# Peptides against a protein of PDB entry 3B8E: the designs that were tried, part 217

Target 1, 230 residues: chain A of PDB entry 3B8E
Amino acid sequence: PFLIFIIANIPLPLGTVTILCIDLGTDMVPAISLAYEQAESDIMKRQPRNPKTDKLVNEQLISMAYGQIGMIQALGGFFTYFVILAENGFLPIHLLGLRVNWDDRWINDVEDSYGQQWTYEQRKIVEFTCHTPFFVTIVVVQWADLVICKTRRNSVFQQGMKNKILIFGLFEETALAAFLSYCPGMGVALRMYPLKPTWWFCAFPYSLLIFVYDEVRKLIIRRRPGGWVE

## One batch from the design tools (peptide; made by RFdiffusion4, then SolubleMPNN)

Design b2_p28_4_s3 (from b2_p28_4, 23 letters changed)
Fold by OpenDDE base, seed 2:
Structure b2_p28_4_s3 (fold): chain B 230 residues (1-230), chain A 28 residues (1-28)
Amino acid sequence: as target 1 above (230 residues)
Amino acid sequence: ELEELVEELKKRSEELLKLVKERLEELE
């Protein structure tokens, strides 16, 4: 998220503190649960071939899985960010290069895509309004990502929700998201303004799409082992 | 053992997060 912010010179979609909350508070438990379940599943399914190769493959698979999950989460967050800003009059194309003027407290007449002028305070309110739903979107997308990554080849419907640690992680991250979104003072302390409950559902279609895509991917992998889709 | 490890990691993460927040607040 921060890299895209710098490269595109867009208003900050996610605050530094929020990023830290994601990295340290939200991602760790799910990551551990996923690593454990993958290791267990791999131990159960793989014939002991070459221990060195199997270890390397597992490390690569875990790294790739986390990298892919992170990218999908970022895309979901940015989608929500762009939707909110577009709803407030800032189209994505207009946001490109706007950061310099956006962050300048002395400029109080930044125009949106429709010619409406925004004061610095108004811009910061909109920016901080994006932080919470970005975070929540990541959490909601993580639900799907964690569920789909539970198994490499098997359908979620076949494997089921047997990992208690994963389930606990899902509840924990959801509780954290709710706390950060609705606890009094978080708007001031973390620059996360309260989220309308309706925004929790904005990520659901995206999560569903990812779920369907991954199930199709897994189906293809099952039909064509060793293909490029793996 | 894994549950204990997860709980310990959670505690450490929360402590680290708190420390980072405090330090960020000091820098602001």
Scores: peptide ipSAE 0.000, ipTM 0.218, DockQ to the pose 0.055
Fold by OpenDDE base, seed 1:
Order: sequence, then C-alpha cells, then structure tokens
Structure b2_p28_4_s3 (fold): chain B 230 residues (1-230), chain A 28 residues (1-28)
Amino acid sequence: as target 1 above (230 residues)
Amino acid sequence: ELEELVEELKKRSEELLKLVKERLEELE
C-alpha cells in the first residue's frame, strides 16, 4: 500500500496508525493461531523424499502463495479506497499526482473530478474516512486468509473449523474492526472515522477470490500430489 | 489457557500500539 501511495502520488489510503492497527491488532492473533494449528494428517504422513530440497521447495511455494494473497488483500483495500473517494467525487484518475496539493494545508480549493472545491479539513475527513474501510477490508480479506492458512491440502469444508484459537482470532479481528470503526473518538484518536456498514461488503469479493483461489489450489494439490502447486 | 494467552498478547499489542501512536504524535 505504501509503495503505491508513493509511486502514484495519491492521497494516503492507509495511515500509519491504521497500518499499526493491522500489524499489531489483526496480524498477531492470526500468527499465534497458526503457530498452534494442528498439522494436516495427510501432510504429516508424507515423508519428504529429500528433506533438504523438499523443505526448501515447500517454503518457497508457501512464501509465493502468501505473497499472492497479500497482493490480493492490498488490491481489495485499494478498491475500497477508490470506491469511497469516487463516491465523494474523486475519480481514480484524478487522484494521480494529487497528493502534494491534497496534503497542503494552505490549499483550500482542491477540485474534485466534478469541479467541487474541497477545503483542507474536508479532504482530511474524506482521507480518514478511507482509512477505516481500508482497514476493515483487510480484516475481511484476512478472514479468508486465516481460514485457508489452516490447511495446505484439505478443503476448508473437509478440515472444518476445529481450531478454537483461529475462531477466536476471527472474532477478535471483527470486534477490533467494529470498535475502531464505530467507537466514538476513533476519528480523533486514530484518524479512523466511522464507516457505513455497507462498506464491510466491499471486501467480500476479494475475500471470496482468495477463498476460491485457495480451494482451487488445494483441489489441484489433491488431484496431483507432489506437483509444483504444493 | 491458550485463549487467555492470546488475549493477553492482544492486550499487550494494543498497549504497544498506543505507545507507538503517542510517540508518532510527538514526532509530528
């Protein structure tokens, strides 16, 4: 997200505080949940043919898969960001290169895509209005990520939701997202203004995409054991 | 016990977040 912000010179889609909320608030519990996740019985039964090479290949494949999931997650966040700004009159193309003027406190006549002028205060409100939905989008996408990370080979439907810590993590993330989104004072304290409940659904397509991607991946692994997709 | 540990870690992370936020605000 930060790289796109710098490269595109768009208004900040995700504030530093929001990033910290993600890293410390949402990622930690999932990481802990995964650490205590029981290994799949089928994976445990598979003896590595070559412990050195097979481990390295598996680690690389996992890293690549997580990298792809992370990209999808970021895309979901940016999608939500662009939708919100578009609803407020700022089309994506207009946001390119706008950051300098956007962040200038002395410029109070920044025009949107329709010629409406925005004061600095108004711009910051809409910017901070984007931070919360971006965060929420990440959380919603992480639901799918957490669920799929439980298994490497088995479908979620086959493995089931047996890890209580994982379930707790999902609820915790959701509760945190709700708290940050709707608790009074969060706009001032965290620069996270309340969002409409409908914005929670903006992330669902991406969550579903990750879920489908992983299920397809797992299906391929099940059909072709020892393939490159493992 | 593990759920309690997770909750404790969550609380600590939130405290850390608060501290970092305060430090960032001081730097602004």
Scores: peptide ipSAE 0.000, ipTM 0.214, DockQ to the pose 0.058; fails the geometry check
Fold by OpenDDE base, seed 5:
Structure b2_p28_4_s3 (fold): chain B 230 residues (1-230), chain A 28 residues (1-28)
Amino acid sequence: as target 1 above (230 residues)
Amino acid sequence: ELEELVEELKKRSEELLKLVKERLEELE
């Protein structure tokens, strides 16, 4: 998100506080849950592989898969960001290159896509309004990510959700997201303004996409063992 | 137990976020 902010020169979609909430609030419990994840039933059925070559390939493939999931997650966040700004009169094309004027507190007449002028304060309210939905989008997409991380090869439907820590992580991050989104004073304290409940659903297609992507990936791995997709 | 744990986590998160905010404001 920060790289896109710099490259596209758009208003900041994700604040520092939001990043910290992700790293400390939403990622910690999932990381712990993965440490206690049950071994896949098929791992013990696999024949010994070459430990040197297979370890390197496996690490590369895992890193690529997580990289792709991260990209889908970012796309979901940016989608929500652009929708909110569009609802406030700023179309995506108009946001390109707008950051310089957007962040200038001395410019109080920045025009939206419809010619409406926005003061610095109004612009910052809209910007901060995007922080919470971006965070919530990340959380919703992480639901799918956490579920799919339980297994490398087996389908979630085969393994089930038996890890209590994982289940707890899903509820914890959701509860934290709800708290940060709706608790009075969070707008002032954390610059995370209240989120309309409808915005939670904006991330669902991307969560589903990650889930489908991983299930398809795992299906390919099962059908073509030793392929480049593994 | 889950509700109690969530409430405790919320409390700790609020305290941490407050501290982080104060530090960030000092850096701005």
Scores: peptide ipSAE 0.000, ipTM 0.218, DockQ to the pose 0.057
Fold by OpenDDE base, seed 4:
Order: sequence, then structure tokens, then C-alpha cells
Structure b2_p28_4_s3 (fold): chain B 230 residues (1-230), chain A 28 residues (1-28)
Amino acid sequence: as target 1 above (230 residues)
Amino acid sequence: ELEELVEELKKRSEELLKLVKERLEELE
């Protein structure tokens, strides 16, 4: 998010605190959950191969999968960001290059895509209104990510939800998101203004996309053992 | 000041996370 903020010169979609919450709250728990995950049934049944080669392949596969999932997550977050700004009169094209004027407190007549003038205070309210749903979108998308990370080959339906740490992670992320979104004072303290409950559902299509992507990937792996996807 | 603190905490947290990941990889 921050890189896009710099490159595109758009209003900041996600605050530093929210980034920290993602890094600490949503990235750490998955890593821990994977450590306590029971070996996948198909992995346990695999014949021993060259440990060095298998490690390298597994690392590459994991890295590639996380990279692709990460891109989908980012797209989900930015989609939510652009939708909110568009609802407030700022179309995506208009946001390009707007940062300089957006962040200038001395400019109180920044025009939206429809010619409406926005004061600095009003712009900051809209900006901070975007932070929360962006964060929540990432969390909701990460639900899917956490679930799919349990398996490399087996379907989620085949492997099941046995990892208690993973389940705890899902609840922790959700609780954190709810706390940051709805606790009084978060708008002032963390620049995270309250979120409409409807925005929680904005991420669902992307979560579904991740699930579909992963299931298709796993299906390909199952049908074509030793293929390029493995 | 708060932003600077958060950035510092983020940096440290990322370092810790890296260490944890490395340790987890060793346990796998």
C-alpha cells in the first residue's frame, strides 16, 4: 500500500498503525499456525525424495503461492479503497497525482471528480475512513489465506479444520479488526474511523477468488502429479 | 512522534517475525 502511495501519488490508503497491525497480527499468527499444523496426509504418504531438492521445491512453491495470494489481497484492499473514495466523489483516475494537494493543509478547495470542493479536514476524514475498510478487507481476505495454507495438495474439505492455532488466528484477526473498527477513540488514536458493517462483505469476492484459485491449483496438482504446478 | 515509534516497532516486529520464521523452518 505504501509503495503504491508513493508511486501513484494517491492519498494514503492504509495508515502506518494498520500496517503494523497487519504485520504483527495477521502475518505472525499464520506462521505460528503452520508450525503446529499436522503434516498433510498426502505429504506424509509421499515417498522420501532428495531432501535438498524437495526443500527447494517446497520453498519455491510456497513463495510463489504466497506471492500470488498477496497480489490478490492487495487488489482486494485497493478495490475497497477506490470504491470508498469513489462513493465520496473521487474517481480512481482523479486520485492519480492528487496526493500533493491532498496532503497540503493550506489548500482547502481540492476538487473531486464532480467539482465539489473539499477542505483539508474533510479530505482527512475521507482518507481515514478508507484506512479501516482497507484493513478489514485485508483481514477478511487473510481468512481465506489462512485456511488454504493448511494444505498443499489436498482440498480444504479433505484436510479439515484441525489446527486449533489456525482457528485461534482467525478469531484473533477478526477480533482485532472489530476492535480497531468500532472501539471509540480509534479514529483519533489510530486514524481508523468506524466502518459500516456492509464493508466487511466487500472482501468476500476476493476471499472466494482465493479459495477458488487454491482449489483449482490443488486440483491440478492432484490430477497432474509432477507437473509444473508442483 | 507516534508515527516514528510505530515505524520503529514495525521494523523490530519484522525482524522478530523473520527470526520466528527461520526458527519455524528449522523445526519443519
Scores: peptide ipSAE 0.000, ipTM 0.196, DockQ to the pose 0.021

Design b2_p28_4_s4 (from b2_p28_4, 23 letters changed)
Fold by OpenDDE base, seed 4:
Structure b2_p28_4_s4 (fold): chain B 230 residues (1-230), chain A 28 residues (1-28)
Amino acid sequence: as target 1 above (230 residues)
Amino acid sequence: KLEELVEELKKRAEELLEEVEKRIEELL
């Protein structure tokens, strides 16, 4: 995901502080919940027929799942970023290579896709307006990820939401997102301007996509044990 | 090997982002 920012030379979609809040704030409690759920699942699962091969298969499945989910999560964040910039007059094609001029404080006549000129200050307001909804999009996508990661092979509908730590993690992550999005001074301190409540819903299609993707993956694993998806 | 490569690429991407953001903050 962040490779797209570097390769495409687009304006910065997510600040360091927001990345640190994701890695240290939002991902820590989920990681603990997953470690707990894995320990509980490993205790409740019958001994694998072959612990070495089943561990290797499980590690490969987990790695592929996390890699693919991480890519979908990034696509969700970038989608929200591109939608906000498009609503402010910057179409995705116009953003390609724009970063150099965007970040130049001496250029006060950067044109949008409609020929409107933007000052450096106005551009930075729009950039910082993107940081908050990108973060919130990640949080909303992580809701689906956390629910998905609860089971390796079973449907979420079969296992249900029994993990109290997972539920706590979802509330903590949501509370952190609300705090960073609506607390006064976050625009100055963290470069995260207040978010319109409507943007919380922008990520829901991607959360649904992740959910459908994982349920389809799990369905394929259940129907074709030993297939390429293992 | 692919997992290690993906994790290494992820770490390098994160480091590059942090460097880019530090440079942006220095320019701001």
Scores: peptide ipSAE 0.000, ipTM 0.244, DockQ to the pose 0.026; fails the geometry check
Fold by OpenDDE base, seed 1:
Structure b2_p28_4_s4 (fold): chain B 230 residues (1-230), chain A 28 residues (1-28)
Amino acid sequence: as target 1 above (230 residues)
Amino acid sequence: KLEELVEELKKRAEELLEEVEKRIEELL
């Protein structure tokens, strides 16, 4: 997310505080839940025939999966960001290079895509309005990620959601997202303005996309063991 | 090769992030 912000010179889609809340609040419990599930799975697996090579292959596969999922999460967040700004009159093409003027407090006549002038204060409200939906989008996409990561090779439909720690992680992320989105004073304290309930659904297509992507990946791996998708 | 490329890209992205954080700290 932050790299696209720098490269595209767009208004800041995600504040530093929001990033910290994602990294510390939403990623930690899922990571712990996955670590416990991996440890349990590894204890239940018979000793790998070659522990060094099989561990390295597994670590590489995990790293690739997390990298791909993280990219889809970022795309989901940016989609939500662009939709919100478009609804407020800023089309994606107009946002390119706008950051310099957007962040200038002395420019109070920044025009949107429709010629409406925006004061600095109004622009910052819209910017901060994007932080909460971006965060919530990441959380909703992480629901799919957590459900998917439960099984390396089996479909979610085959193994089911039996992990209580995973369910707890999903609940905690959702509770944190609700707290940050709706608790009075979060707009001032964290620059996270209240989220319209409709924005929770903006992430669902991306959650579904991740789900389909991983099911297809797992299907390919099952049909062609040792293929280029491994 | 793709994994190596992804890891290298990730490493470069992390280095860039650290540099940006350092620059933000210097500006602040």
Scores: peptide ipSAE 0.000, ipTM 0.245, DockQ to the pose 0.020
Fold by OpenDDE base, seed 5:
Structure b2_p28_4_s4 (fold): chain B 230 residues (1-230), chain A 28 residues (1-28)
Amino acid sequence: as target 1 above (230 residues)
Amino acid sequence: KLEELVEELKKRAEELLEEVEKRIEELL
């Protein structure tokens, strides 16, 4: 997210508080659940393979998978960000290079795509209005990530949702997202303004995309063991 | 005067937070 923010010079889509909530709140339980499932799956499937080469390949596969999923999560977050700003009069093309004027407290006449002037306070309200939906988008996309990461090789449809830790992680992330989005005072305390319930659905196409992507990847790995996709 | 000081402190805290956010963004 931050690389795109720096390169495109757009208003900040994801605040520090939101990042901390992701890292400490939403990523920790998934990471523990994944570590536990990987340990359990490795224990069950260990025929004596060469532990050094298989560990390196497995770490590379995990890192690539998480990197790709993280990119799709970022795309989902940015999509939600651009939709919210567009609803407030800022089209994506107009946001490019706008950061300098956007963050300047002395400029109270930043024009939107329709020629409406926005004060610094109004701009910051819109910016902070994007933080919560960006966070919620990440959480909704993480639902798919948690579900797909349960199995390295098997389809989710084959193994089902039997992991209690995974189900707990999904519930915890959703509850945290709902709390941060709708609890009174979060706009003042965390600069996370309340989210319209409709914004939860904006992430669903990206969650589905991750799910389809991983199922296709797993299908390719199953059909071509030792191929370039491993 | 106390309200003005609280508003000034709030503004400074917001400026510091924005600077920290910018620095984190530069590192990420």
Scores: peptide ipSAE 0.000, ipTM 0.189, DockQ to the pose 0.017
Fold by OpenDDE base, seed 3:
Structure b2_p28_4_s4 (fold): chain B 230 residues (1-230), chain A 28 residues (1-28)
Amino acid sequence: as target 1 above (230 residues)
Amino acid sequence: KLEELVEELKKRAEELLEEVEKRIEELL
């Protein structure tokens, strides 16, 4: 998200504090859950033949999987961002390079794609209106990620949701998303305006996509052990 | 110990992010 903001010079799609709340708040409990589940799974498996090489390969595979999931999360967030801005009169093409004028407090006549002039305050309201649904989109996509990451090779349906820490992580992320979206004062503290309940559903297609992608990946791994997908 | 470390890292990261946001706001 932040890299695209810098490269495209678009209005800030997600506040930096909100990004940290995602990375530290939402990813950490899941990561701990996965570490416990991995340790439990590894206790059941024979020691790797080459601990150094097999550990490095496994760390690289995990890093690549998280990188791919992170890209899908970012795409989901940006989709939501562009939809909201388009609904407010700013088409995606018009946002390119707009940051400088968007963030200038002295320019109170920034035109949208339809020639409507926006004051600085109005622009910031629209920007902050994007932060909450972007965040919620990431959380909803993370639900799928957490369910997926629980198993390296087996379908989630085969292992079941036995990890209490993972379930706790899902509830914590959801509770955090609800708190940040609806708690009074979050608009001032985190620049997150209240989310319309309908925006929670905008992320579901992406969560489903991630779920399908991973089930297909795991199916390929099960059918072709040692393939390039592993 | 791990939970404490996680909470401390979370707090430090939140502080860093607030600083980055402030700097971005100053640059914008």
Scores: peptide ipSAE 0.000, ipTM 0.234, DockQ to the pose 0.040; fails the geometry check

Design b2_p28_5_s1 (from b2_p28_5, 26 letters changed)
Fold by OpenDDE base, seed 5:
Structure b2_p28_5_s1 (fold): chain B 230 residues (1-230), chain A 28 residues (1-28)
Amino acid sequence: as target 1 above (230 residues)
Amino acid sequence: EEEERKKIYEEAKKKLEKAREEIKKALE
């Protein structure tokens, strides 16, 4: 998120607090769950292969998969961000290069795509309005990520949702997202303004995309063992 | 001091806008 913020010079879509909430609240339990489940799945089904070479390959494969999933997560977050800003009069094209004027407290006449002037305070309200939806989008996309990461090669439909820690992680991150989105005072304390319930659904296409992507990836791995996609 | 900073900022902004226009013209 910060890289795109710097490169595109757009208003900041994700605040520091939301990043902390992701790292401490939403990613920790899933990461632990994945560590346990991957260890169990790999230990039970893999015949002893060359441990040094296979470890390196597995680390690279996991890194690539998480990198790709992370990219899709970011795309989902930015999609939600752009939709919210568009609803408030800022089209995506207009946001490019707007950061300098957006963050300037002395400029109170930043124009949107329709010629409406926005004060610094109004702009910051809109910016902070994007923080919660971006966070929620990440959580919704993480649902798919957690489900798909349960297995390396097997379909989710084959493995099922047997890992109680994973299930708990899904509920925990969802509950946290709901709390941060709807608890009174979060807008003031965390600069995470309340999210309309409809915005939760904006991330669903990306969650589905991740799910489909991983199922296709796993299918390819099963059909072509040792291929470049692993 | 705040007013002086504002003036300096406005002048710098004008210079930046002029530079951007010049770059735009050079790219046309």
Scores: peptide ipSAE 0.000, ipTM 0.224, DockQ to the pose 0.010; fails the geometry check
Fold by OpenDDE base, seed 3:
Structure b2_p28_5_s1 (fold): chain B 230 residues (1-230), chain A 28 residues (1-28)
Amino acid sequence: as target 1 above (230 residues)
Amino acid sequence: EEEERKKIYEEAKKKLEKAREEIKKALE
């Protein structure tokens, strides 16, 4: 998200504090939950044929999978960001290169795509309004990631939701998202203004997409052991 | 300072809602 912000010179979609909240608040508990997740029985039973090469391949595959998931998360967040800005009169094309004027407190007549003038304060409110749904989108997508990471080869439906730590992680992330979105003062402290509940549902298609993608991937791995998708 | 920021936020929220209504009207 931050890289696209720099490259496209668009208004900041996600603040630094919110990024820290994601890294520290939403990623730690899931990571811990995964550490306690019992390795799939099939992985434990197979002695690594070559510990060095198989470990490296597995680490690369995991890294690639997490990288792909991270890209889908970012795309979901940016989609939500662009939708909100478009609903407020700023079309995506108009946002390109707008950062300089957007962040200038002395310019109070920045025009949107429809010729409406926006004061600095109004622009910042719209910007901060985008932070919350971007964050929420990431959290909702992370639900799918957590569920996916529970299994390497088996379907989530086969292994079940028995890990209490994973379930706790899901609730913690959701509670944190709700707290940051609706607690009084969070708009001032974290620049995250309250979000309409309807925006929580905007992330579900992306969560579903990730879930379907991973289930299909796992299905392919199960049907074609030793394929390129492993 | 927090109260002033809250007032600014509420005023801006009202302006934003008005702008959304105007945009909606323009798209109908």
Scores: peptide ipSAE 0.019, ipTM 0.439, DockQ to the pose 0.021
Fold by OpenDDE base, seed 2:
Structure b2_p28_5_s1 (fold): chain B 230 residues (1-230), chain A 28 residues (1-28)
Amino acid sequence: as target 1 above (230 residues)
Amino acid sequence: EEEERKKIYEEAKKKLEKAREEIKKALE
């Protein structure tokens, strides 16, 4: 997320503290859960071929899975960010290169895509309004990602929700998201303004799409083992 | 494999504890 911010020179979609909360609070328990489940599922199903190659493959697969999940989560967050800014008059194309003027407190006449002028305070309110939805979107997308990554090849419908650690992780992430979103003072302390409850559902279509995509992917893998889709 | 899992778990647990401490410090 931070790299896209730097490259695109857009207003900051996610605060540094929020990034830390994601990295430290939301990703860790899911990562542990996935490490345990993948290790159990792969060990049970793979005939031990070469223990050295199998270890390396597992580490690479875990690293790749986490990297892909992180990218998908970031895309979901950015989608929500762009939707909120677009609803407030800033189209994505207009945001490109706007950072310099956006962050300048002495410029109080930054124009949106429709010619409306925004004060520094107004811009910062909109920016901080994006932080919480971005975070919540990541959490909601992560629900789907965790569920789909529970098994490498099996459908979620076949494997079910048997991992208690995963369930605990989902609750912890949700509780953290609720705390950061609605606890008094978080707007000042973390620059995360409270969300309308409706924004929790903004990520659901995206989560559903990821879920469907992964189920289709898994179906293809089951039909063509060893294919490039794996 | 079980030892490596334990190592990964212990490392992740340490990272989690560190993260919790950092979050706690950030919230203070």
Scores: peptide ipSAE 0.000, ipTM 0.171, DockQ to the pose 0.024; fails the geometry check
Fold by OpenDDE base, seed 1:
Structure b2_p28_5_s1 (fold): chain B 230 residues (1-230), chain A 28 residues (1-28)
Amino acid sequence: as target 1 above (230 residues)
Amino acid sequence: EEEERKKIYEEAKKKLEKAREEIKKALE
């Protein structure tokens, strides 16, 4: 997300504090839950035929999967960001290169896509309004990520939601998101303004996309063992 | 087209005002 911000020179979609909250709060419990699941699965797995080569292949596959999921997650966040800004009069094309003027406190006449002038304060309110839904989008997309990462090769439909740690991680992440989104003072402290409940649904298509993507990937792996997708 | 742009602007303005009110409530 931050790389796209730099490259596109758009208004900041996610604050540094919010990034820290994601990194420390939302990613930690899921990572722990996945680590426990992997440990349990590894105990049940037969010893690899060649530990060195199989480990390398596994690491590459895991890295690729996490990279792809992370990209989809970022796209979901940016989609939400662009939707909110578009609803406030700033179309995505207009946001390109706007950062310099957007962040200038002395410019109070920044025009939106419809010719309306925005004060610095108004722009910052809109910007900070994007932080919360971006964060929430990440959390909602992570629900799908947690569910799909439970199994490397098997469908979620085959193994079900038996892991209590995974379920706990989902609840904890959701509770944290709700706390950060709706707790009084978070707008000032974290630059996360209150979010309308409707914005939680903006992430659902991307959660579904990740779910479908992973199921398709797993299906391909099952049908073509040793393929490039594995 | 101008009327449509004006409508979108008014809707955006209304959303912004609502957000400000929510922020104000959150700060109280």
Scores: peptide ipSAE 0.019, ipTM 0.431, DockQ to the pose 0.024

